# Peptides against a protein of PDB entry 4AID: the designs that were tried, part 41

Target 1, 242 residues: chain A of PDB entry 4AID
Amino acid sequence: FDIKRKTIEWGGKTLVLETGRIARQADGAVLATMGETVVLATAVFAKSQKPGQDFFPLTVNYQEKTFAAGKIPGGFFKREGRPSEKETLVSRLIDRPIRPLFVKGFKNEVQVVVTVLQHDLENDPDILGMVAASAALCLSGAPFMGPIGAARVGWVDGAYVLNPTLDEMKESKMDLVVAGTADAVMMVESEIQELSEEIVLGGVNFAHQQMQAVIDAIIDLAEHAAKEPFAFEPEDTDAIKA

## One batch from the design tools (peptide; made by RFdiffusion4, then SolubleMPNN)

Design b1_p12_2_s2 (from b1_p12_2, 7 letters changed)
Fold by OpenDDE base, seed 2:
Structure b1_p12_2_s2 (fold): chain B 242 residues (1-242), chain A 12 residues (1-12)
Amino acid sequence: as target 1 above (242 residues)
Amino acid sequence: HMMHLRWEGVFY
């Protein structure tokens, strides 16, 4: 197996992005680890468009499997088949920033699946899932104009905290999730307790700055491990609806 | 008061 790994220190934690060991049948597959939280992201895309496909058929599925639930509170009763509210929300958090980064006119089916393999009860798999999904897409050869990075920002004791632990989040006045490219913020989702707009905007900027190391790590992984880009030429007819 | 901020777009 040609296993490629990138390791960075990120917010005082080790982030590991690994490819080549698992899910080799996918177009892209990344095992991402932060602390003891582990996610597998897989990206698969169709090599042709379905006849009469009018929209971009991107599906993102975040899943917390029951085997990971040995550390996840309430995981013992997840019926296989219906996503939880959390799984639905996180699937959307991943979808939102990646969807606009596909090449215009690309209407081949794309499936991104993020599976939580382990949860440490400190590091939320959502951010890690966003990072892993981005990395898996960048490795896939799909016409994806990523990577995206992602970060959670807390506000604890009058300071920004990058990717606060679940315990630090109890003391946080902000739960700010940001996703973006190297150049742009693509998505913000936040819950805020009585903070100024200045602090929130500063949190977005802080997140965007802090995610650059992750973006760079995905690029470095992709330079070594990406598949050849899928030869996609947008039909001239899709350019006319701009 | 909890405030919820949601944004989607490209911000440079």
Scores: peptide ipSAE 0.209, ipTM 0.822, DockQ to the pose 0.947
Fold by OpenDDE base, seed 3:
Structure b1_p12_2_s2 (fold): chain B 242 residues (1-242), chain A 12 residues (1-12)
Amino acid sequence: as target 1 above (242 residues)
Amino acid sequence: HMMHLRWEGVFY
């Protein structure tokens, strides 16, 4: 097994990105760990476009398997087959920032699956899932102009907190999720309680600064473990305007 | 008072 691993300190926690052990049949596959929360992201893309494909067929599926909740006393068996509201929301949080980063004209089917393998009850797997999905796409050879980073920002005791724990979030006046590239913010999603616009904008900037270490970690992992880029030449749609 | 902020785009 050619296992590649990147480890960084991020917000006072160890982030581990690993590839080469699990899901080797995928185009990209990353195990991401923060605390004792563990996610597997897989990226698979079709090597051809379907005839008559008019839109980019990206599917993102985030799932929290019932076995990952094995530390939650009283977890009712989530029936396999229907996404929870949380799984649906997190799937959208992952989809939103990655969708615009695919090369224009690429219409091959892309499937991103994020599976929560373990949950520590402190670190929410959503941010970790965004990071893992970004890394899996960068490793896949798909025409993806990532990586994205992601961060959650809280506002606790008059300060920004990077990726607050689920317990710290109870005292937070802000739940701010940001995703972006090295150069740009791509997505903001926030719930805020009586905070100024200045504090919220400062939170977006804080998130974007703090995610650079994650972006750099994904780039370093990709330099050592990415597949050869898929040979995709977009049809020159500007040649039809002459 | 809860405020929800949603943004999608490219901010440089």
Scores: peptide ipSAE 0.215, ipTM 0.831, DockQ to the pose 0.948
Fold by OpenDDE base, seed 4:
Structure b1_p12_2_s2 (fold): chain B 242 residues (1-242), chain A 12 residues (1-12)
Amino acid sequence: as target 1 above (242 residues)
Amino acid sequence: HMMHLRWEGVFY
């Protein structure tokens, strides 16, 4: 096993990004840990486009496995089948910031799967899943112009809190999820309780600043563990529709 | 009052 690992301190917690131990059949695979929350992200992409493919076939699936359900809020054996509302929402949170970062004209099938393996009841797997998905894509060799970082920002006792615990979130006036590249904010999703626009915009800026350490950690992991980039040249026909 | 903010795009 050639196991590569990056460890950083992030928001007063240890973030670990690991590759090379599990899911080695994927194009990219990252085991991400924060506290005792553990997610596996896998990225797989087709090496050819399907005949007549007219759209980019990206699928993102976030899933919380039943073996982790003893530590997942809501405690019910999810029947294998239809994604829960949470799984659907988190799948979209991951999809939204990554979809625009694929090279224009790339229409090979891409599948990102994020699986919650463990939950500590403090650290939400969604942010960790976004980070892990970004890392898995950067390792895959897919024509992905990442990494993205992600952060949750709370507003507790008149201050920004990076990735608040589930208990701290009960006192938070903000649930702000931000994803972006090193240079740009790509996605914002928030629920806000009676806060000024200034505080919210400050939260977006805080998130974008705090995610730089994660972006740098993904880059460092990719330098040591990424596959060779997939040779993709867009056929010149998509240039005529600008 | 609960407010929802959703944004998609590139902000530099």
Scores: peptide ipSAE 0.205, ipTM 0.821, DockQ to the pose 0.950
Fold by OpenDDE base, seed 1:
Structure b1_p12_2_s2 (fold): chain B 242 residues (1-242), chain A 12 residues (1-12)
Amino acid sequence: as target 1 above (242 residues)
Amino acid sequence: HMMHLRWEGVFY
């Protein structure tokens, strides 16, 4: 087992990104841990385009599997059923910032699967899932122009809080999720309680600053564990519009 | 009042 790990301190918590232990059949696979919350992200991509494929076929699937059913109230065995509202929303939160970062003209099927393996009931697996998905794509060899970072920002006692716990979020006047690259903000999703635009914009900036450590950690992991880049040459479709 | 903000794009 060639296990590569990156560990950073992030928002007063230890973030661990691990590859090479599980899901070796995927193009990229990352086990991400923060506190006792654990997610597995896998990235798989087709090595050819389907005939007649006219759009980029990216699928993102976030799943909170009830293997933590000993600690989650109401953990009835949901058989493989319709995604929950949360699973649907988080799948979109992951999809939104990664979709535009694929090389233009790439139309091979890409599947990103994020599975919550453990939940500590303090650290939300959504942000961890975004980070893990980004890392798995960077390891895969897919023509992905990431990494992305992600952060949740709260506003508690008149200050920004990076990745507030579920208990701290009860006192928060802001639930701000940001995803971006080193250079750019790609996505913002927020719920706010009567805060100024200045505080919200400051929260976006705070999130983007705080995610740099995660971006750097993904880059460092990829330098040591990424597969060779998939040889993809986009057809110059812009030459047909002249 | 809760406000919901959603943004998608590239900000440099």
Scores: peptide ipSAE 0.215, ipTM 0.826, DockQ to the pose 0.939

Design b1_p12_2_s3 (from b1_p12_2, 8 letters changed)
Fold by OpenDDE base, seed 1:
Structure b1_p12_2_s3 (fold): chain B 242 residues (1-242), chain A 12 residues (1-12)
Amino acid sequence: as target 1 above (242 residues)
Amino acid sequence: MMKRLEWEGFFY
């Protein structure tokens, strides 16, 4: 197996991005690990547009498959059922920042699937899923103007905490999720408990600064492991105004 | 009181 791996220290945790071991049938596939939380992101895109396709058909599906018999409370074999509220929310958290980064006029079907393979009960797989989805798209050859990074920021004991554990989050006055590129913040979602706007804005800036190491790690992985870019020329929509 | 803030866009 031609396995390519990037490892960084991020918020006092080891982040590992790996490609080439699994899901080789996808256009891009990344196994991301933080602590003992493990996610698989896959990106697949159609090589042609469907006739009469008027919108960009991006589908993002985040799923917490309970393969950990005995580590997730409530581990009943849920047959492939309706996504949970969490799975729906995280699918949207991934969709929101990536959707605007596709080349304008690209209307080929794109499917991003993020599967939680393991959960350590400390590191939330949502942020890891955002990072993995970004990396999988950058490896795919799709006309995606990423990478995005993502970070969760807590406010614990009067300080910002990068990617707080589920236990640290119980003491946090802020749950701030940020996604962005190297140059821009793309999405913010936050729940705050009686914090100033200054602390929240400082949290966005802290998140954007801290995600740069992840963006750089995705770029380094892509330089070594990306497929050739899909040859896509957008139809010049300015030629229809003559 | 929990406040939820959602934002989408480009901040450069």
Scores: peptide ipSAE 0.173, ipTM 0.819, DockQ to the pose 0.918
Fold by OpenDDE base, seed 3:
Structure b1_p12_2_s3 (fold): chain B 242 residues (1-242), chain A 12 residues (1-12)
Amino acid sequence: as target 1 above (242 residues)
Amino acid sequence: MMKRLEWEGFFY
């Protein structure tokens, strides 16, 4: 197996991005670990457009397996049920920043699946899922103008906290999720308790600065493990306006 | 009072 791995220290935690061991049938696949939380992101894209495809058919599915939290209840496979509210929200958090970064005119089907394999009960797998999905897309050869980074920012004891634990988040006056490229913020999602706009904007800037190390780690992984870019030429839609 | 902020766009 040609296993490629990138490891960085990020917010006082070890982030590991690994490819080449699992889900080798996908176009891109990344195993991401932060603390003892582990996610698998897979990206698959169709090599042709369906006839009459009018929109970009991107689907993002985030899944938290009930067995990932170290509690194996010795009873009944919960068959893949309707996504939870959390799974639906996190799927949207991943979709929102990646969707605009596909090359205009690309209408081949793209499926991103993020599966929580392990949860340490400290590190929320949502941010890790965003990072893993970005990395899987960058490895896939799809016409994706990523990577994105992502970060959660808390406000605890009058300071910004990068990727607060689930326990630190109980004391946080802010739950701020930011996603962006190296150059731009793409998405902000926040819940705030009686904070100034200045503190929130400072949190967005803090998140964007802190995600650069993740973006660089994805780029380094992609330089060593990305597939050849899919040969896609966008139709010159500007030639129809002359 | 909880406030939610949602933003999508390009911030350079």
Scores: peptide ipSAE 0.174, ipTM 0.821, DockQ to the pose 0.916
Fold by OpenDDE base, seed 4:
Structure b1_p12_2_s3 (fold): chain B 242 residues (1-242), chain A 12 residues (1-12)
Amino acid sequence: as target 1 above (242 residues)
Amino acid sequence: MMKRLEWEGFFY
C-alpha cells in the first residue's frame, strides 16, 4: 500500500488526512480523522459526458452508516434507503461550496460520497466530511478548482471557538459553518442567538483564516498523492453566441 | 430570537 498521510494540529485537535489504504477504486479517496471521529470521502467522475447532458450532474451523499450508530447521537438503526434530515443537510453543506469550483462546461457525472465510519460524540463529522470531500476531489484528477477548507465557529464566553465540541456547542451563541478557498468565502450557514452582525462577520473572517491550515494540508497531500489531471477542454461555447 | 444566515457566493 502506498499510504500518504498529512497530519496537522487544528483548533487544538489533530487532523489526519490519509489516502491509499481504503477505496482505491475511486478516483479520489480520503480517510479523515479528528479525535476519534472518522470519515471516508470518495470522489468518482465519469470520463465522458452523456449525450444530451445539459446540466452538471454532481451528486453529493453524506451517510452515517448503521455500524457507526453505536456512537452516533440517537442510537437508532437508521433504516437503509432514505437520507435522514441531517444527512440531507450535510450533503447540501458539502455540495454548495464545491459545485461552483468545477470548470465551466464540465458535464461529466461526479459522485462524492462521505461515509461516517466512527463518531466520538465530540467532533461533528460534517466539517470533517467537508474537508475530506475537498481532499478526495483534489486527489481525483477531476477539473475541480479546489481545495476548499471548512470550519465551524462557536461563540463561547465572548470568544470565537474553532470547531467546538458538541458539548461546547450547547453553550455557544453561534453555530457558524463557513467553507471557502484560499482566496474566497464560498458558503456561510449560521444559526445565531442574539449576536451583532459585527461578531458574525468576525466569525466568518476567523473561520476563513483558520481553514487555511486545512487548505495547505490538502495541497500538500495532493502534491504527493493526486492523480494526473483529467484532460478537459471546455467546448468554446463563446463562439456560438457571436 | 434565533436568526439564520445563509449565504452563497464569492466574497473576496
Scores: peptide ipSAE 0.161, ipTM 0.816, DockQ to the pose 0.927
Fold by OpenDDE base, seed 5:
Structure b1_p12_2_s3 (fold): chain B 242 residues (1-242), chain A 12 residues (1-12)
Amino acid sequence: as target 1 above (242 residues)
Amino acid sequence: MMKRLEWEGFFY
C-alpha cells in the first residue's frame, strides 16, 4: 500500500491527513485526524454525464455513525434513520464552499461522504470533515478548483481561539466557521453573542489566515498522491447563445 | 440575543 501522510501543527494540535490505507475504491479518500477525532472523507465522481442532466449533481453526506462503543453518550444502535440536525447542517457546511469551485459545465455526479470514525469529545469533527472533504476532492482527479481550508474561531476572554474545544466553546461568545481558498473566503457561518461587527470580521480574517497551513498541507498531499486530472473540456455554451 | 450570520460568496 502506498500510504501518503501529511502532518502539521494547527492551532496547537496535530492535524494528520492520510491517504492510501482505506477506501481505495474511491476516486479520493482521506483519513483526517485531530486529537482523537478521526474522520474519513471519500470523493467519487462519475466518468460520464447522465443523459438529460441539466444541473451539477453534487451530493455531500456527513455522517456521525456511532460505532465507537464506549465514549459517546447514547451508544445504542441508531438504526439507519434520517440524518440528525447536526449531520444535515455539517453536510451543508461542506457543500456550500466546494460547490462553486467545480469547473463550470461539469455535470457528472459527484458524491462526497464524510464519516466520523472516532470523536474525542474535544475536537469537533465538522471542521476536520471539511478539511478531509477538500483533500479527498483534490486527490480524486475531479475538476475541482480547490483546495478549501476551514476553521472554527471562538472568542474567549477577549481573544480569538482557533478550533476551540467543545469545553472552550461553552465560554466562547462566537462560533464562527469559515471556509475559503488560498485567495478567497467562500463561506461564513456564525452564531454570535453580543459582539461587534469588527470582532466578527477580524475573526473571518483570522480564520482565513489560519487555514492557509491546511491549504498548503492539502496541496503537498495532492502533489504526492493525487490521481491524474480527469480530462474534462467544458463545452463552450456561450457560443450557442450568440 | 444570538445573531446568526450566514454568508456565501467570494471575498478577495
Scores: peptide ipSAE 0.173, ipTM 0.821, DockQ to the pose 0.906

Design b1_p12_2_s4 (from b1_p12_2, 8 letters changed)
Fold by OpenDDE base, seed 1:
Structure b1_p12_2_s4 (fold): chain B 242 residues (1-242), chain A 12 residues (1-12)
Amino acid sequence: as target 1 above (242 residues)
Amino acid sequence: MMRKLRWEGVFY
């Protein structure tokens, strides 16, 4: 087992990114841990384009398995059923910032699967899932121009809080999710309670600053554990307009 | 009143 691990302190919590232990059949696979919340992200991509493929076939699937929440009263075995509203929303939160970062003209099938393996009921697995998905793509050899970072920002007692706990979020006047690259914000999703635009924009900036440590951690992991880049040459579609 | 803000795009 060639296990590569990156550990950082992030928002007063230990973030661990691990590869090489599980899901070795994937192109990229990352186990991400924050507190006692644990997610597995896997990235797989087709080595050829399907005949007649006209769009980029990216699928993102985020899953919260009921056994990962080992203390939720009423966790009936939902057999593989329709995704919950949360699972559907988080799948879109992951999809939105990563989709535009694939090399233009790449139309091979890509599947990102994020599975919550453990949930501590304090650290939300959605942000951790975004980070893990980014890391898994960077390790995969897919033509992905990441990494992305992600952060949740709260507003508690007149201050920004990075990745507030589920209990701190009850007192928060803001639920701000940001994803971006080193250089750019790619996605913002927010719920706000009567805050100024200045506080919200300051929250986006705070999130983008705080995610740099995660981006750097993914880069460091990829330098040591990434697969060779998939040889992809986009067809020069500009040559057909002459 | 809860406001939802959704932004999509590249912001520098």
Scores: peptide ipSAE 0.180, ipTM 0.825, DockQ to the pose 0.911
Fold by OpenDDE base, seed 4:
Structure b1_p12_2_s4 (fold): chain B 242 residues (1-242), chain A 12 residues (1-12)
Amino acid sequence: as target 1 above (242 residues)
Amino acid sequence: MMRKLRWEGVFY
C-alpha cells in the first residue's frame, strides 16, 4: 500500500485527505475525514467518447450508506433505491462547481461517487464530500481544471463561523455554502435569516479565503499521488463555425 | 423571512 495523506488544521478542526488504501480501482479515490465524519470520493472516467455523444456525461452521486445511518439524522434504513432529497441536493452542490471546470469538448463519461462512511453528528458530510470529490478528480488524471475548495459559513453571535457544527447551525442566521477555485467563486448556495447583503457578500469572501488552505492541501496531495494526465486534445470544433 | 440566494456564475 502506498498511502498518501495530507493533514491540515481547518476552522479549528483536523481535515485529513487520504489516498491509496481503498477504492484503488477508481481513477481517483480520496478518503476525507473531519472530526469523526468520514467520506469516500471516487472518480472514474471513460478512456473514449461514445459514438454520437453530444453532451458532457458527468454524473455525481452523493450517498449516505445504511451502515452509517445509526449516526445520520433521520435514523431510517434507507432502502437501496431512489436518492433522498438530501442526497439529490448534495449531489447537485458537488456537480455545479465541478462541471464547468472540465476541459471544453471533453465528452467521455465521468462518474463521481461520494459515499458517507461515518457521521459524527457535528460535521456535515456535504462540505467534506465536495472537498473529497475535488481531490479525487485531481488525482484521477481526468482533464479537470481544479481543484475546487468548499466551505460552509455560518453567522453566529455577529461573526462568521467556518464549517459550523450542526448544533452551532441552529443558532446561525446564515447557511452559506461556497465553492470555488483558487482564483474564482464558482458556486454559492445560501439560506439567510434577515441579514444584510454586505454580511452575505462578506461571507462569500470569507469562505473563498478559508478554502485556500483546502485547495493547497489538494494540490500537495496531487503532487504526490496524482495519476498521469489523460492525453486529451479537443477536436478543434471552432474550425466549423467559419 | 428566509431569503434563498443562489448564484450560478464565475465571479472573479
Scores: peptide ipSAE 0.159, ipTM 0.817, DockQ to the pose 0.893
Fold by OpenDDE base, seed 2:
Structure b1_p12_2_s4 (fold): chain B 242 residues (1-242), chain A 12 residues (1-12)
Amino acid sequence: as target 1 above (242 residues)
Amino acid sequence: MMRKLRWEGVFY
């Protein structure tokens, strides 16, 4: 197995991005670890468009499997088949920033699956799942103009905190999730308790700055481990609707 | 009162 790994220190935690050991049948597959939280992201894309495909068929599915639930409160009763509210929300958090980064006119089916393999009860797998999904897409050869980074920002004791633990988040006046490219913020999702707009905007900027190390780590992994880019030529007909 | 802010857009 040609296992490639990138390790960075990020917010005082070790982030590990690994490829080549698991899910080799996917176009891209990344095992991401932060603390003891572990996610597997897989990206698969169709090599042809379906006849009459009018929209970009991207599906993102975030899943917290019951075997990860040995550490997850309430995990004992997840019936296989319906995503939880959390799984649905996190799937959307991953979808939102990646969807606009696909090359215009690309209408081949894309499936991103993020599976939580382990949860440490400190590091939320949502941010890690966003990072892993980005990395898996960058490795896949799909016409994806990533990577994205992602960060959660808290506001604890009058300071920004990068990727606060679940315990630190109890004391946080802000739950700010940001995703973006190197150059741009692609999405913000926030829950805020009585903070100024200045603090919130500063949190977005802080998140975008702090995610650069993750973006760079994905690029470095992709330089070593990406598949050849899928030869996609957009049909000239999709350019005319701008 | 929790404010939810949702942004979708490319901010440069």
Scores: peptide ipSAE 0.176, ipTM 0.821, DockQ to the pose 0.897
Fold by OpenDDE base, seed 5:
Structure b1_p12_2_s4 (fold): chain B 242 residues (1-242), chain A 12 residues (1-12)
Amino acid sequence: as target 1 above (242 residues)
Amino acid sequence: MMRKLRWEGVFY
């Protein structure tokens, strides 16, 4: 197996991005690890548009499979079939920043699946899932103008904390999730307890700065492991209005 | 009171 791996230190934790060992049938597949939290992101895209497709058919599915139930709080066998509230929210959290980065006019079906394989109870798999999804898309050859980075920012003891643990988050006055490109913030989602707008804006800037190392890591992985770009020429939709 | 801020777009 041609396994490519990128390892970086990120917020005092080791982030590992790996491709080529698992899910090789996908267009892109990335195993991302932070602490003992492990996610698999897969990207698959159709090589043709469906007849009559009028919108961009992007589907993002984040799943916390109960097979890790030896360590996950709430390991009651929920019947396979309905995404949890968390899974639904995280699926949207991944969708929001990636959707606008597809080449305009691309209407081939795209499926991003993020599966939590392991959870350490310290590192939330949502941020890791965003990073892994970005990496999987960059490897896929899909006409995706990524990468995105992502970060969670806490406010603990009067300071910004990058990707706080679940325990640190109990003391945090801010749960700020940011996703962006190298040049732009694409999405902000926050829950704030009695903080100034200045602290929140500073948190967005802090997140955007801290995610650059992840963006660079995805680029480096893609340079070594990306598939050839899918040949897509956007139809000149301006030529149909003359 | 938990204040939620949601932003979608491109911020430069």
Scores: peptide ipSAE 0.178, ipTM 0.827, DockQ to the pose 0.898

